# Peptides against a protein of PDB entry 8YR4: the designs that were tried, part 155

Target 1, 309 residues: chain A of PDB entry 8YR4
Amino acid sequence: PRGSPALQLVVLICLGLMGLERALNVLVPIFYRNIVNLLTEKAPWNSLAWTVTSYVFLKFLQGGGTGSTGFVSNLRTFLWIRVQQFTSRRVELLIFSHLHELSLRWHLGRRTGEVLRIADRGTSSVTGLLSYLVFNVIPTLADIIIGIIYFSMFFNAWFGLIVFLCMSLYLTLTIVVTEWRTKFRRAMNTQENATRARAVDSLLNFETVKYYNAESYEVERYREAIIKYQGLEWKSSASLVLLNQTQNLVIGLGLLAGSLLCAYFVTEQKLQVGDYVLFGTYIIQLYMPLNWFGTYYRMIQTNFIDMEN

## One batch from the design tools (peptide; made by RFdiffusion4, then SolubleMPNN)

Design b2_p22_4_s4 (from b2_p22_4, 19 letters changed)
Fold by OpenDDE base, seed 2:
Structure b2_p22_4_s4 (fold): chain B 309 residues (1-309), chain A 22 residues (1-22)
Amino acid sequence: as target 1 above (309 residues)
Amino acid sequence: ELEELLEQLEKEKEKLKELKES
């Protein structure tokens, strides 16, 4: 933000907190591994108690697995409210200024409510896109890269390859299936708007419909429009279930392959029991933000389409 | 009035759809 050193400092603090979240995503599984190894070795209670207490504290900072958002993520979100409000207000003022620069003929031809709705959609689209790119998409890609590096260095090149192939296939299928389902969603939205327009026109002309006793005919046309809408809604919903099931299958196969390989190396005494638990915990932790990736990608696409209009 | 009520109802439905899809 140009002109406010306080907001620039808040952005730098938010970037620092994002770096801390990435460090926590590596440390939490490591401490959990260490607990399992200490339990297996029957280590002294004092060492175990300190490691468990440290793990719980790190897990409180991270969140995700406790059914709550982490303290670091909440602090970042809280600090970012001021930056988001500044950005939103700046975009809204730019859109408003641009609307005033438009021709008098454009202003006379449109209702003020439609103009305000376009301005609100444009502001929401830009601020949403920026928030999802900075706080969800980029951090998720960073966590995947960090995960591949970690498994390649501390386990074996084979684990890094499994994670790489699993995550690459997951992302590729998520994009391809999301683009495919976007066609069904667009068709659904178009039919929803057409069904609404017919209902509005019928209600605005209710006196004419009543005069001709055409109420049964308008109800039947509306029923046909609803049935057509529900057929498109079913395709949209079924395509979402197919996406989620495909994602679950890819993660399940990656988890199976990596878990079997890890179990084999534990039987050969090349890895400890804690390393098996680490692998499972880390893969599930990488999956949590990726489960939302399809929703984020769709939201980004919608926001791009809304910016092109 | 009726168009504004329908537009509010659709904004609420869209928010409810976004909440159901999130």
Scores: peptide ipSAE 0.007, ipTM 0.420, DockQ to the pose 0.085; fails the geometry check
Fold by OpenDDE base, seed 4:
Structure b2_p22_4_s4 (fold): chain B 309 residues (1-309), chain A 22 residues (1-22)
Amino acid sequence: as target 1 above (309 residues)
Amino acid sequence: ELEELLEQLEKEKEKLKELKES
């Protein structure tokens, strides 16, 4: 943000916190591994208690699971509110200034309220998109790369390959299936607008409809339009379920392959029991932000479709 | 009136979509 050194410092702190989150994503599984190994070896209580306490503290900082956000992530999100507000306000003022530079003929030809609504949706969309790219996409890609490097260095190259193939396939299928879903969503939105237009036309012509006793006919025509809309909505929703199941299947297959390989190396005494738990924990940690990636890619795509209209 | 009702209905639909996607 230009003009506020305080907000620039907040951005730097947020970037530092993002780096800390990446470090925690590696450390938490390592400490959990160490606990499992210490339990397996029947290690002294003092060593175990220190490792467990350290793990719980790191896990509090990281967070994890549905409904538990980490302290570091919450602190980052809290600090970012002021940066987001500054960015939004700057974009809104730029759009507002640009609207005032437009000709009187443009203002007379368009409803000012509609233009403001498009501007507000546009600013929220762009700011949300940028925040999403910076805080979810880039960090997730970084976590995948860090994971591949970590597993390749400290385990075997086969684990790094499984993670790479699983994540690459997941991302590719997410993009391809989402592009396929866009057709159903566009068809749904077009039918929604057509159904709305029919309702508006029927209500604007209410006196004419009443004069001809055509109320039952207009209601039936509206019902048919709703049924047609719901048929397209069902296809859109079913395609979403198919996306989610495809994603879940890819992660499940990656988890299966890696878990079987890890179990095999544990039986061969090349890895410890804790390393099996580490692999499973780390894959699940990679899956969580990727599941959000599918949701936000949908949000992005919606906002782009809404800007094209 | 009708446009305001339609705008309210759209805002409620958007809130319901956000609630279903959260």
Scores: peptide ipSAE 0.008, ipTM 0.414, DockQ to the pose 0.051
Fold by OpenDDE base, seed 1:
Structure b2_p22_4_s4 (fold): chain B 309 residues (1-309), chain A 22 residues (1-22)
Amino acid sequence: as target 1 above (309 residues)
Amino acid sequence: ELEELLEQLEKEKEKLKELKES
């Protein structure tokens, strides 16, 4: 935001909070590991109580790995409201200025409500896209890279390879299945708009429909349009379930392979019991933002489709 | 009027869709 030093400071604070979230994503599993090791060793209560209190405090800041419920994430979201509003207003004014530069024929050919709707959709789409890229996509990729480096350095190269293969397969399948789903979503949206247009045209011409006693015919045409829409909606919803299940299977296989390998190294006394718990906790923490990645990628694609129209 | 009501209903559906996807 080039116009206000206050909003630039808020952006810098939000970037600092994003860095803190990355640090918390590494520290929370480490402290949880340390608790399990201290419990296994029957360590003195004072050291255990301090480590548990520190873990609970860090977990409060992190918010369980969902990113949405932690104190740091909530503070970031709260501070970002002003930046989002500024960006939205700037995009809205740019679209509005561009609309005024368009020919009078374009304004006369479109209803004012439709023009405002395109402007509102365009503004929400751009602002949403930027927020999702900056706060969800980039941080998730950073957490994956940090995770690969951490497991490769502190565990074994095999753990880094499992995380790399699991996350690469997860991302690839998420993109491929989401691109496949976008075809169903486009078809659904096109049929929704066509069904709505037919209903609006029938209702606007209600006098003509009454004059010809054609109400039953218009109702039947509307029913057929709804049935066609519901068939496309089912394909869209079923494709979402397939995406979620595919993602769950990939994470489940990665968790299984890594947990078995970790358990084996614990039996060989190369790792501690806490390291087994760390691996499971860290993989689940990586999964939580990735589960939303498919939703964000869909939202990004929808917003691009809505900007192309 | 009817178009504005339908447009409001769509804005509510989009908000409900965003809320259901969040």
Scores: peptide ipSAE 0.006, ipTM 0.406, DockQ to the pose 0.060; fails the geometry check
Fold by OpenDDE base, seed 5:
Order: sequence, then structure tokens, then C-alpha cells
Structure b2_p22_4_s4 (fold): chain B 309 residues (1-309), chain A 22 residues (1-22)
Amino acid sequence: as target 1 above (309 residues)
Amino acid sequence: ELEELLEQLEKEKEKLKELKES
């Protein structure tokens, strides 16, 4: 944020906290592995108690594997509120100044409510896009890369390859299916706006509708518009279920392949029982932010479309 | 009034879509 050194410091602190979240995402599975190995070896209570206490503390900092409920993430989100408000206000003022520079004909041709809606959409779109890119998309990609490197260095190269193929296929299918879904979402939104416009027009002209005893006709016309909308909504919702199912299948196949390979190496005494638990925990941890990736990608696309309008 | 209520309802629907998607 240019012009406020205090907000620049807050941004630097937030970036530092994001780096700490990445470190926690690696350390938490490692400590959990170590607990399982110490339990298997029947290690002395003092070593076990220290490792468990350290794990619980790290897990408190990380939260529920998504990071979203962890102390570090909550602190980051809290500090970011002021930066978001500053960015939103700047975008809003830029849009407002641009609207005032537009021709009088544009202002006379659009109702004041439409102008305000465009300003609100533009502000939300830009601020949302920046927040999702910086705090969700980039960190998720970083966690995937860190995961591939970790598995390639500390496990067999086959584990790094499985994670790479699984995540690459997941991201590719998420993009392709999301682009396909965008057509259904656009059609749904256009029909929603048309249905709303009909309802508003009927309600604003309620005296005329009453005078002509046309209430039953307007209700039936609104019902037909709702049925058309629900047909498009069903396609949008069904396409979302298809996306989620495709994502679950890709992760399930990756988890199956990696779990079988890990179990095999444990039987050959090349890996410990804790390494099997680590792999499962780490894959689930990578899946949690990726589950939202399809949503973030759609929001990014919607925000780009709303900025072009 | 009705336009403002509809605009609020749209903002709530968008927030609910964001919450269902987030």
C-alpha cells in the first residue's frame, strides 16, 4: 500500500506469517510421524511426552490442516483487515471518479441503482481477486511444490512423482471443468436477472395489475420464469457435483497408489510405520486447500468478466 | 425501498454463494 508505512509493515508481517504457515505445514506431519515411530519403538516416556507436547503446540498454531482455523492464520486474517479496507476504499474511489468522468448520457441512460451496483461489483471483484490470488492460490501452489520437494528428498522419488502427477492432473481437470461450468453459470445469472426484472416490474406496477385483475397471470408468468431458472440452476449445481466428484477421484487414486507403495516399503523395512501415517496426513492436508481451488478459479474468472463489463 | 431490499437480498445471496463456495 503506497503512502502508509504502517500498512506496509502490516503487509510484511502478513508475508512473514504466510512463510510460518508453510513451515508448519511441513513440521506438523513430521512430528506426527515421530510420535508414531516412538510409540512403535516403545521409547521412554520423557521423549514421547516432549514430542506430543510439541506436536500439539504446532497443531494449535497451524489449526485444522486448512490453516484457516489456526492461530497464525487468524492473526494474519486479523492484520489483513486494515489492508483490505484500504485497498477496497482506493478501488471504490477510483471507480467513483471514473463514473463521474463518464458522459452525462451514460448517467442519464442508467438508473442510479445500476451505477452503484457496477461500482460495488467492480470494487468487490478487484479486492476479492487480489485477496484470493495472494492468500489462497499462491500459498497453495507453494505448498504443492514444497510437498513434491519433500517427498522427493526424504522418500523415494516415486512418491514425489505420484504427488506431482496427482496434483497436476487435479489442477488441470479443475481448470477444464471450471471453464466448462462457466457457460452454465453465465446462463443461470442471465436468467436470474431476467426473472428478477420481471418480479420487480410486476411489483412496481401492482396497482395496474390489480386494476386489470391480472394477478393470476403475473404469478403464472413468474412461475414459468422460476422453472426456467431452476433448470439452469440444476445444470450449474450438477456440474459442481461433477467437479467435486472428479477431484475426489483424482485424490483417491493418488492416495491409493501412494498408500499401497508406502505399505509395500514398510513391509520391506525401508520405511517405518510412521512414514505411512505421514504420507496419508500430508496428502489430506494438501487436499484441503485444493478443494477450494475450483471456487477460487471461478471467482477469478467472474472477477475478470465483471472488470471487462 | 423495494430496490434497496432487492439489492440487499442480492448482496446476501452473493455472500451466501461465497460462503457456500468458501
Scores: peptide ipSAE 0.007, ipTM 0.427, DockQ to the pose 0.124

Design b2_p22_5_s1 (from b2_p22_5, 20 letters changed)
Fold by OpenDDE base, seed 2:
Order: structure tokens, then C-alpha cells, then sequence
Structure b2_p22_5_s1 (fold): chain B 309 residues (1-309), chain A 22 residues (1-22)
């Protein structure tokens, strides 16, 4: 991004955040180990509670296992949107300008083959959706139910309640935020199609553009269309980051409440250290597939809405 | 419309997968 010092600063911040993610990946396991040690040593509740709270905070920053949905990752992704858009726009304009420099023979020969490849991708996508539903969504919902039952029976009813509230809130917010973001996605897709149609029309009229030496004018017109598209794309992408962060926050709160409660019961000798490990592991395991649930729900919603129109 | 829809869906899925894996 040589043209904008602001974007260069954003890149440096993103690199710094990437370094922080790596630090978190080391610190989170260390703090987890420290919790296990403090539980084993029967340390004072105050020290244990601070360590658990610090762990959950670090885990919130890191995100669910892979770090892909952590606060730091979301912040990085959010800041990177403008850098990605700048790069994409620059590449698209370079390609478009180059296409206007190519021979007419190249433009005439390409029309017939690209249409057929679109048809084959459609059928694979429906099958992919159904497979995703059957192999990811249904099992995840089953695992949640099994988890609620398990924690209610073998731990305390309070743990089952925490998991129930956390997962119910997670699913509800996932649906609500996904429905809210669908409008941004539709607006983006509509503008993408309009921008593409403009580019295609300009390239189909290549001879006329070349005859009038209007290549620079068509490139500028395409740039304006891309800028308009990128304004909508930013809203779509930012709304996704907001979804991910909302999901991360809900899981973080559930993890905090449950981890503190579990630690307390371990100090009271009602639960074992292994039970603490089990709870934390189980919540993280539930979170990972649920992260993809929002994507799937959006995909289904987009499908139904585009089929009704 | 269905083919364009399914293409957008797959592109959208891949884009979200990339955004979540990044």
C-alpha cells in the first residue's frame, strides 16, 4: 500500500496483532497449566479466581482453539478489510486496463466456454450444503444437548444451566445478527453484479472503446463502480467480524462463569481437578463447530431469499 | 437464477471460510 500512509500504519498494526496472537497461543496454555497446579495445591480462592479470570480473558483474546475467532483476530480482520480492498481494487483495475489493451480476437474467443463452468458449480453447492447440515449442524446441536444433560447429571444443575444459557444465547444471537447482516450481503451482491455487468459491457464494446481512445475513461468508470462495491463489501465484512466477536463474547462469558464455578467446587472438594479440565475442554469443543453454524444459517437464508425472488 | 445463486453461495462460503481461517 505505497499510496496511503494510513494503510501502511494499519498493516503495521495488523502485523503487531499477529505477533500478539502468537504470544496468546503460548500464554493461554501456560495459564491453563497454572490453574491446574493451583487446583492441585489447593491454593487460596482469591489466587485461583484471578488466575481463572486472567485465563478466560486471554482465551477471549485468543478465541476458540485456533484463534480464528478471538478478539485479536477479529480486530486484525476488521482492520485488514481496507488493506484487502485497496489491493483488490488495484489488481482489478490493472486487469481491466490490461484487458482493454488486448486484441479483439481474445475478447471474441472467450465467450462460449465460461458459461458452462457455472452450471456444474451450482449442483455441487447444494450437495455441499446438505452435507454441511447433516455432518456439522445436526451433530453440533446433538453435542450441545448431550452436554447439557451430561453436566446437569454428573456435575451440578448450575453447570447445565450455564451451558444451556450460553448455547441458547449463542444460537439466538447468531441467528439475529445473521439476519441483520443479510441486508448488507444482498446490497453487496447486487452492486457486485452491477459492477461486473459494467465491466463486461465495456469489454464487449472493446472495439468502440479503442476507436475513441476511451480506455482511461472506462477504467475510471470501473474504478468508481469498484469503490461503490467496496463500500458495501466493507459493511458485509465488518458485520461478519461483529458476528464473530459477538459469538466469542458469549462463549467467553459462559467459559468465565462455568470455569469460576467449577474452580469454586473444586476448592470445596465437590469436584475434582479433572472435572475442571473436562468442563473447559468441552465448552471449547462445542464452540468450534458452532462457529460455522452462523455461516451455514446465512447460506440457508440467502438461498431461500434468492429462491423467493 | 439457481446456478448464479449456487455460485454466489459457494463463493460466499469460501470467502467466509477464508475470513474465519485468517
Amino acid sequence: as target 1 above (309 residues)
Amino acid sequence: PLEEFLRRFEEEKREEERLRES
Scores: peptide ipSAE 0.024, ipTM 0.622, DockQ to the pose 0.095; fails the geometry check
Fold by OpenDDE base, seed 5:
Structure b2_p22_5_s1 (fold): chain B 309 residues (1-309), chain A 22 residues (1-22)
Amino acid sequence: as target 1 above (309 residues)
Amino acid sequence: PLEEFLRRFEEEKREEERLRES
């Protein structure tokens, strides 16, 4: 942010914490591998106890597989609040200034409450998009790249290729199915707005409805609108389940191929038992944030469309 | 709609979290 050196320092600290999260995502599986290898070798208790204690401490810093509950992630989120507020206020003032530059005819054709609602929507769409790009999309892509490099360097090149193909297919299918799903979501939102408008119009015309004893007729029309909405909601929800299942299938196939290959190399004494556990743990760890990638992509796409209107 | 979008996004996030915990 231009103009506040304190906020620039906070941004640098947040970027440093993001780098630390990436390091933890590699170190936690490595320490877990080392524990499994030490247990297999029947290593002395002192070495095992230090490795377990170090693993638990690193896992506390990282948090659960979602990455959202770790101490480092929470500290980053806390420090970012002030940066987000500064960015939101700046975008809001830019939108407000732009609205004042628009023609009087544009303002006279719209209610002031609708204009403010458009400004608030625009501001939070832009700031939300930026936050999701910086804190979810970029870190997830970085973890994938780090994973490919790690498996290519420390495992056989075949493992790096499996991760690359699995993640490339996952991302491609996520985009394609999300674009397909966006049509159902738009139809659902349009029907929801139409159903809400009918309910509001019926309530505003309450006296007329009472005068004609048309209450049963208005209730039946509202029921028909709800049934039509629920049919579109079902399509939207079913398309989400299909996306999630497709993603799960791709990761499952990648996990199967890589786990079988790892098991084969362990039987050939080229890899240790801990390396099998490392591969499975790392792939599952990559999967947890990737499940949200479709939601992030959809939010990016909707926010871009809402900015063009 | 954006508070509703954020609310729906948080609700969809909570539903997706519940669907992942199941």
Scores: peptide ipSAE 0.025, ipTM 0.606, DockQ to the pose 0.345; fails the geometry check
Fold by OpenDDE base, seed 1:
Order: structure tokens, then C-alpha cells, then sequence
Structure b2_p22_5_s1 (fold): chain B 309 residues (1-309), chain A 22 residues (1-22)
């Protein structure tokens, strides 16, 4: 971004965080290997507990593999909001200024194609939501129940309790934070529509704007509307980062408690090293689809509210 | 109203996908 040293610094920090993510992708498997080796060698509990805690901390920073919502990724996304807003505002103002220079004939030809694209997008979105409910939400809830039963029967009852408490807290916080976030998103969407309506009105009256040489005035009014929109967009985007980070913390705490307990039982020769690997893998597999649960819950809730109005 | 809703829903989905993939 030219002209803002603060935004240039933010870009450099974000690039540094991207480098840290690459380092974490190498370190996390190394620490996991070290845990397996320490369990195999029957190492002292203090060394094992420290290595497990360090692994979970690194995993908290990394997050998941595909669609990583780790602390480092969330921090990068949070810092990048202002850079994205600066770039978006610059592009929108350039497009708006260019559209005022274009002839009426170009505007008439786009309306029919844009309406068709909106209809096709709408149908794809409903189909996508239904597919996600059937293929991700329902199976994930089933996998949670199966996991609780499996860990309660084949592990100690404490493992089933940890998974139950972790997943119940995860789902509850996901719903509560998603409902809270919906207010910010509605405010953002309302302001987006008002900003778009102003741009459309200005472009429909382009002959009058050109006659009075008021192009600079309309661009400044549009800029002010975008700044107001971006204030609401920031709240919406920051609330999503908060949701993702809250979810990451809950899973991280569940992974820490369960991994320490599993490691302890392996040291007592009640469980095998393979059982430690199984527990960690299963919790991570549950986390991957659950990360999207908040998004789809909000989409369902919004659909019901907009059908009632 | 339904078409405008469905458009917002897709824009919202793509925005959240971008924010989660980022």
C-alpha cells in the first residue's frame, strides 16, 4: 500500500506470520515424532509432559491442515483486514470513477446478464447449503457421538467425558458467538445495500452529474459511504476471527487434557503408543469439519429469518 | 426478495470461505 507506513508494516508482519506458519508445518510433525519416541523409550513423565504440552502449544499456533484456523492464521487474517479494506476501497473507487466515464449503452447490456448470474448463484447457494448439512454437519455430529461411545468403552470413562465436555462446549460457544456475530453481519449488509443504492442512483443520474460537473462530489459521497461500510465490515470480520480463535482454544484445551491423560496411561502400560496416536488423530479429524459449523448455522438462521420477513 | 437474499447468501459464503482459507 503506497502512502501508509502503518499498512506497510502490517504487510511485513503478515509476511513474517506466513513464514512462521511454514516453520510450524515442519516443527509440529517433529514434536509429534518426539512424543512417539519418548513413549516407546518409556521416558520419565516430566520430559514427556513437557514435550506433549509443547506439541499442543505448537498445534494451537498452527491449527488444522486444510483451512487452518490456528492462532497465527487468525492473527494474520485479523491484521490483513485493514490491508484488504484499503485495497478494496481503492478498486471500488476506480471502478466507480470509470463507470461514470462509460456510456449508457454499456449499462443497459449488463443488467440482464447480472440478474441471470444472481439467480444461478442463488440456486447454487441453496444446493450447497443442503449438501453441506447432509454431507458435513450430520456426519460430524454422528462422528462425535461415535467418538464419545468409542472412548468411553475402549478407553477410560474419563476420555469419553473429556470428548463430551469439549464438543458440547465447542458447539455451545459456536452457536452463542454465531448469534452474536449475526447482528454485526446484518448491520454490514444493510450498509452495503445503502452504499450500492447510492452508487446506482448516482450512475442512473450520470447526465445530471456530468451537467453540473459534480463527479468529484459524488465520488467523495461514495468514499464516505464505503468508509462507513468498512467500519461495519471490520466488526463482522473481526467477530469471525474471534469465533475461529474461540473454537481453536476449546479444541486445543480438549487435545491438551486428553493427550496428557493418554500419555499418562501409556506410561502406566494401560494403553499402547498407538492409542495416543489414535486419540490425537480422531480429535483433529472432528475439528476439521466443525470449524465450518458456525458458518452454516448462521446461514440456516439467516434463511429462516428472511423467509419470515 | 428471494433472489437478493440468495445473492447475499452466496457473497457471504464466499467471504467466509476466503476468511477461513486465509
Amino acid sequence: as target 1 above (309 residues)
Amino acid sequence: PLEEFLRRFEEEKREEERLRES
Scores: peptide ipSAE 0.024, ipTM 0.605, DockQ to the pose 0.136; fails the geometry check
Fold by OpenDDE base, seed 3:
Order: structure tokens, then C-alpha cells, then sequence
Structure b2_p22_5_s1 (fold): chain B 309 residues (1-309), chain A 22 residues (1-22)
């Protein structure tokens, strides 16, 4: 935002809060580890109470690990409202100015209300896309990288490798399955539009249909179109379940491999019991935003396709 | 078509949310 130093400061504060959220994503599991270790060692109540209080405070700042419910995330979202409004207004004005540069023939061929609706949808789509990229996709990728670095440095390199392979496989399969699903979704949407158009055409020609007693024929043709649509809808829904299950299996295998390795190192006294809990907690924490990655990727692809049309 | 797409996207998002909360 070049025109207001106040909005630039708000952007910098939001970036700082994003950095703090990344730090909290590392610190919360560490403090939880420390609690488990202190409980295992039967440490004095004063040390335990301080660590628990600090953990609860950090957990309040972080939230439930979804990145959406924490105090820091809520504060970031609140501060970002003004930046979003500025960006939205700028995009809206750019679209509006571009619409005025279009030929008179284009304006006469389209209803003004439809043009405004396209402009509003375009603004919302661009603003939404930017928000999802900045606040969901980029932070999630950053958390993965931070996780790989953390496990590689503070655990054994084998843990960093397991997380790297698990997350790389997860992201790759998410992209591949999402691209595969996009074909089914496009086919579903095309068949839905065709089914709807047929219903509208049949209803607009109601007098002609009645004149020829073709009501039963039109109903049967509409039924066939619905059955065809439902077959495509089922494929779309089944492909979503397959995506979720594939994601769950990849994370489950990563969690299994890493948990077994951690348990082995705990038995060899190279790691503490708290480190086992840290690994499990951190992997689950990474999984929560990653579960939505397929939805974000699909949304991004859809918005790009809608911008190309 | 885009409103219906957005509506379906929100419905699918809510269905994905329900499927993930279960």
C-alpha cells in the first residue's frame, strides 16, 4: 500500500505476527515436551507449575493448531481487515476503469447488473485468493520447512528425512489427486449446467410440450440427465474421500515410522519420553493445516481458470 | 453459473468441514 504509512505499518505488524505464529508452532511442542519430561522426572511442583502456566499461555497465543483460533491469528486477521479493504477497493477500481475502456458494443450486449456482478465476483475472487495464499498456503509451507530444519538439528537427521519424505509425498499426492479430481468436477459442473438448461428450456416451452403431450418424454429425459449428473457427483465425492484417505495414510505412515524410530531412541536413552510426545504432537500439528491444502490448491486452480475465461 | 459454482464451493467446503469434523 504505497499511499498510507499506517497501512504499511499494519502490514509489517501482520508479517511480524505471522513470524510469531511460526515461532509458537515450534515452542508449544517444546514446552509440552518439557512438561512430560518434568512429570517423568517427578520434578518440584514450582518448576512444573511455571512450565505448565507458560505452556497454557503459549497455547492461548497459538490456538488449537489450525492457525485460525489463536489470539495471534485473530489479532492478525483483525488488523488485516483494513489492508484487505484497501486491496479490494483498489482491485474494484481497476476492474471498473477497465470496464470503462471496453467497447460500447460490449456494454450494450451485457446487462449493467451482470457486469457489476462480474466485477464484484472478480474482486472477491482475487482478494480471497491473495488471502488464502498469504495466510494459509505460505505459512503452511514455512511450517513444514521449519519442522524439517528443527527435526534435523535437534533430533537425528533420520527424523528430518522422514518428515521431508512424508511431506513431499503428501504434497505431491495432494496435487496429483486434486488435478485428477478437477476433471471430475468440471464434468459434473458441465453436466449440471446442461441439466439446468434443459429444465429451463422445457419450462419455457411448456405450452408446446403440453400441446404435443410430450410431458412424460421431457420428464424421462430430465431424469436421465439427473442420473448422469448424480453419477458424476458420486465420482467427485468419492474422489474427495479418496484424497482424504490418501492424505491420512501418508501422514499415518510418517507418524508410524517416526514414532517407532523415536521409541527406539528413547529405549536407547538417546531421547527422552517428552521427545516422543513432541514428535507426535508436531506431526499432528502440521497435518491440521495440510488437510486443507487440497481445498486451497483447488480454489487457486479454479480462480486461475475463471480469470482465463 | 459462477454464483452456483460459488454456492457449490461453499457447500462442498461445508461438507468437507463436516467430513473432517467427523
Amino acid sequence: as target 1 above (309 residues)
Amino acid sequence: PLEEFLRRFEEEKREEERLRES
Scores: peptide ipSAE 0.021, ipTM 0.585, DockQ to the pose 0.272

Design b2_p22_5_s2 (from b2_p22_5, 17 letters changed)
Fold by OpenDDE base, seed 3:
Structure b2_p22_5_s2 (fold): chain B 309 residues (1-309), chain A 22 residues (1-22)
Amino acid sequence: as target 1 above (309 residues)
Amino acid sequence: PLEKFLKEFKEEKEEEEKAKKA
């Protein structure tokens, strides 16, 4: 983006954040190894607690190991929204302007077939989403219940309570924030359809627009519609970043509380070092399908909203 | 063409977001 030094700075910051994600992918396993070594050596609680807290903080920055939902990734995604919007708007205006420069023969042949293709892809997506709900949501809920039972029976009732509270809060916040963001998504999709309809209508009347040399007026009208769309798109995308960050925070707090409690019980010789590793691995394993659940619930709501419009 | 491209790009980005979460 040559015209905005602010957007160039944002691109450089996003590249720097991508470098930081790579550093975190190396540091997180190292800190985890250090915790296991300190637990094996029966190191002082203060050193262990500091290393665990540092690990959880780094894991919060990284996210669940995929990097897709970490604080750094969320910050990158948030900053990238404006760069994407600038690029999209520029490309859309260039294409729209170019379409108004094309010959009349190109416009007469295309319009009826493109609308039908959008409807057909909506229906196939709903069936795939229902199958995904059955094959991923139900197993994930079962794994959570099994996890609560396992930790309550083999570790301590406190671990089962931490997992229960963490997963219940995660699911509740996922639903509540997703319902909240649905309003922004509906408004975005309605404005997208209206912007598209205006572009199609302007291109339908291409002969009239060309006869009156009104191409510049139609481009400016389309630009205003894109700016209005991008204002709603930003709210939708920012609400998604907020969802992912809220999810990451809840998992981070659960991982912190449970990891500190595990480390404490290992120092008291009530649990083994392997039990600490198991707890951390199991919480991360529960998080992965839940992160997908939020994505699929989002896709279901998209398809429902896209069918309501 | 543009709508097809934008839709293919949106699908490809959704698949890429899926692939990054896998």
Scores: peptide ipSAE 0.014, ipTM 0.435, DockQ to the pose 0.056
Fold by OpenDDE base, seed 1:
Structure b2_p22_5_s2 (fold): chain B 309 residues (1-309), chain A 22 residues (1-22)
Amino acid sequence: as target 1 above (309 residues)
Amino acid sequence: PLEKFLKEFKEEKEEEEKAKKA
């Protein structure tokens, strides 16, 4: 934010908190591993109690792996409200100034309340998308890279390769299936608008429809439009289920391959029992933010296409 | 097109927030 040093400091604090979230995403699984190892070794209560207390504190800071419930994420979200409001107001003023540069004919053709609703929706979504990109997409990609590096350095090159292949396949399939899904959603949305327009036109011409006793004909046309909409809605919803199942299968296969390899290395005494739990916990932790990546990618893609128009 | 996208994005964000609260 240019012009407010206080908001620039808040942005720097939010970036620092994002770095802390990345550190927590590595430390929480490590401390959980250490608890399992200490339990397996029947370690003294004092060492176990300290490690458990430290883990619970780190888990409180991190939250449930989605980041949305952790203290650090809540603090980041709270501090970001002022930055979001500043960005929102800036976009709103830019839209408002641009609307005033448009011809009187453009304003007369649209109800002023509709134009203001455009501007308000426009501002909210651009600001929401930018916040979403910065706080969900970029951190998730960073967590994947950190995960590949961590597993390659501290386990074996095979674990780093499994995580790399799993996440690369997951991202690629998410992009491809999301692009395919976007076509169905656009078709659904176009048919929804056409169905709504027919209903509005029929209701605005109610006197004419009543004069010609055409109520049954208009109801049947509306029914046909609803059936066509529901056929497109089903395709959109079914494509979402297919995306979620594809994502779940890829993560399941990665978890299976890595867990079997961990179990083998534990049997050979090259890894401890805690390292098996570490791998499973870390993969599930990476999956939670990635589950929404398809929604994210679609929103990004549609905003770029709509900003070019 | 931007309006419709913006409406859908807001509705999806509200659904995501509801799904995160569930």
Scores: peptide ipSAE 0.012, ipTM 0.449, DockQ to the pose 0.149; fails the geometry check
Fold by OpenDDE base, seed 5:
Structure b2_p22_5_s2 (fold): chain B 309 residues (1-309), chain A 22 residues (1-22)
Amino acid sequence: as target 1 above (309 residues)
Amino acid sequence: PLEKFLKEFKEEKEEEEKAKKA
């Protein structure tokens, strides 16, 4: 943010906290591994108790896999409120100044309340999209890269390759299926609006419909529109289930391949039992934010298309 | 269009959250 050094410092602190979240995403599985290894070795209670206490503290800082409930994420979100408000106000003032530069003919064709609603919608969406990109998409991609590097350096290169192939396939299929699904959703929304318009027009012209005894005809036309809508709704909902199942299958195959390879290396005494638990925990932790990536990609795609209009 | 999209996005997020809780 230009003009406030205090807000610039807050942005730098928020970026530092995002880096800390990435470090916690690596450390939490490592400490969980260490607990499992200490339990397997029947280590003394004092060493185990300190490791468990440290793990619980790190888990409190990280939160539940997505980081959304962690202390570090909550502190980041709290500090970001002032930056978001500054950005929102700046976008709102830019939209408002642009609206004042528009021709009188544009203002005469629209009610002032509709113009203001368009401005508020535009501001909320731009700020929401920017916050979404910065706090969800970029961190998730960073966690994948960090995961590939971690598994390649501290495990065998084959683990890094499995994670890379799994995540690349997951992202590619998520994009492709989401783009395919967006066509069904647009068709559904168009048919919903047409069905609603017919119902409103029939109700506004109720006196005319009653005068001609056309009630049965209007009800049948509305029923046909509902059946057509439900056929599109079913395709939209079924495409969502297909996306979720495809995502689960890719993660399941990656988890299976990596878990079998890890189990094999544990039997050869190249890895410890805790390393098996680390791999499973880390893959599940990567999966949680990625499960929403399809919805994220669609939000980005549609907001870019809607900002061009 | 953007508010319609945001509303539809919110509704679909709520549907996806319901589908994950079911």
Scores: peptide ipSAE 0.016, ipTM 0.554, DockQ to the pose 0.312; fails the geometry check
Fold by OpenDDE base, seed 2:
Structure b2_p22_5_s2 (fold): chain B 309 residues (1-309), chain A 22 residues (1-22)
Amino acid sequence: as target 1 above (309 residues)
Amino acid sequence: PLEKFLKEFKEEKEEEEKAKKA
């Protein structure tokens, strides 16, 4: 973004975060290997616990594999919102300005109803997604229950309890934070519609705007409407990042508690090194459906909000 | 609301297009 040094700095930070994501993709497997080696060598608990904690911290930063978006990815996404908004606004204003520079014959020949028909195609695709998502939510909940039962039966009851608490907290926070963000989404959609209506009104009155040479004035009014919209869009997008980060924290805490407990039982020779690997892999597999649930619930809510307007 | 708004806006435009053809 050539016009704002602050946004240029944000782009550089985002590029740096992308580099950090690549480093994490290498470090996480290395630390995981180190845990397996330390468990095999019967290393002292303090060294093992430090390595496990470091692994979980790196995994929290990375995300992925746990199905959650990592902290670094969330931070990158959060910072990128302003860059995206700047770019979008600039493109929209260029298109709008260009439309006002076009000939009267072009505006008279374009049925503005065609522009609306593009919006309607978006909504019809959404209703078909709702039914598909409801049919995917039920299996996801079943997979969670099966996972809790599996851990409770094949591992110590403490593992089943950790998984149960983690999954319950994840689901509860996903619902609560999604309901909270729904208010921002509704406000954003309402302002988007108002901004579009204003643009369409200006384009319908193209003859009048052209007669008064008011194209620059209409572009400025549209810019102000976009800025107001983007203020609400930022809240919506930032609330989504907060949801993803909250989910990542819950997964990270569950993985930490379970991994430390599993490592402890391996050091006491109650579990084998293979059981640690199994536990870690299986927890990650249980969290994958939950991330889909959070996505599905977000999509369902978005669709309900978009249908309620 | 959006479907209603889009429908009302479409109807209003069809009326304006009819009024411009009359």
Scores: peptide ipSAE 0.000, ipTM 0.276, DockQ to the pose 0.017; fails the geometry check

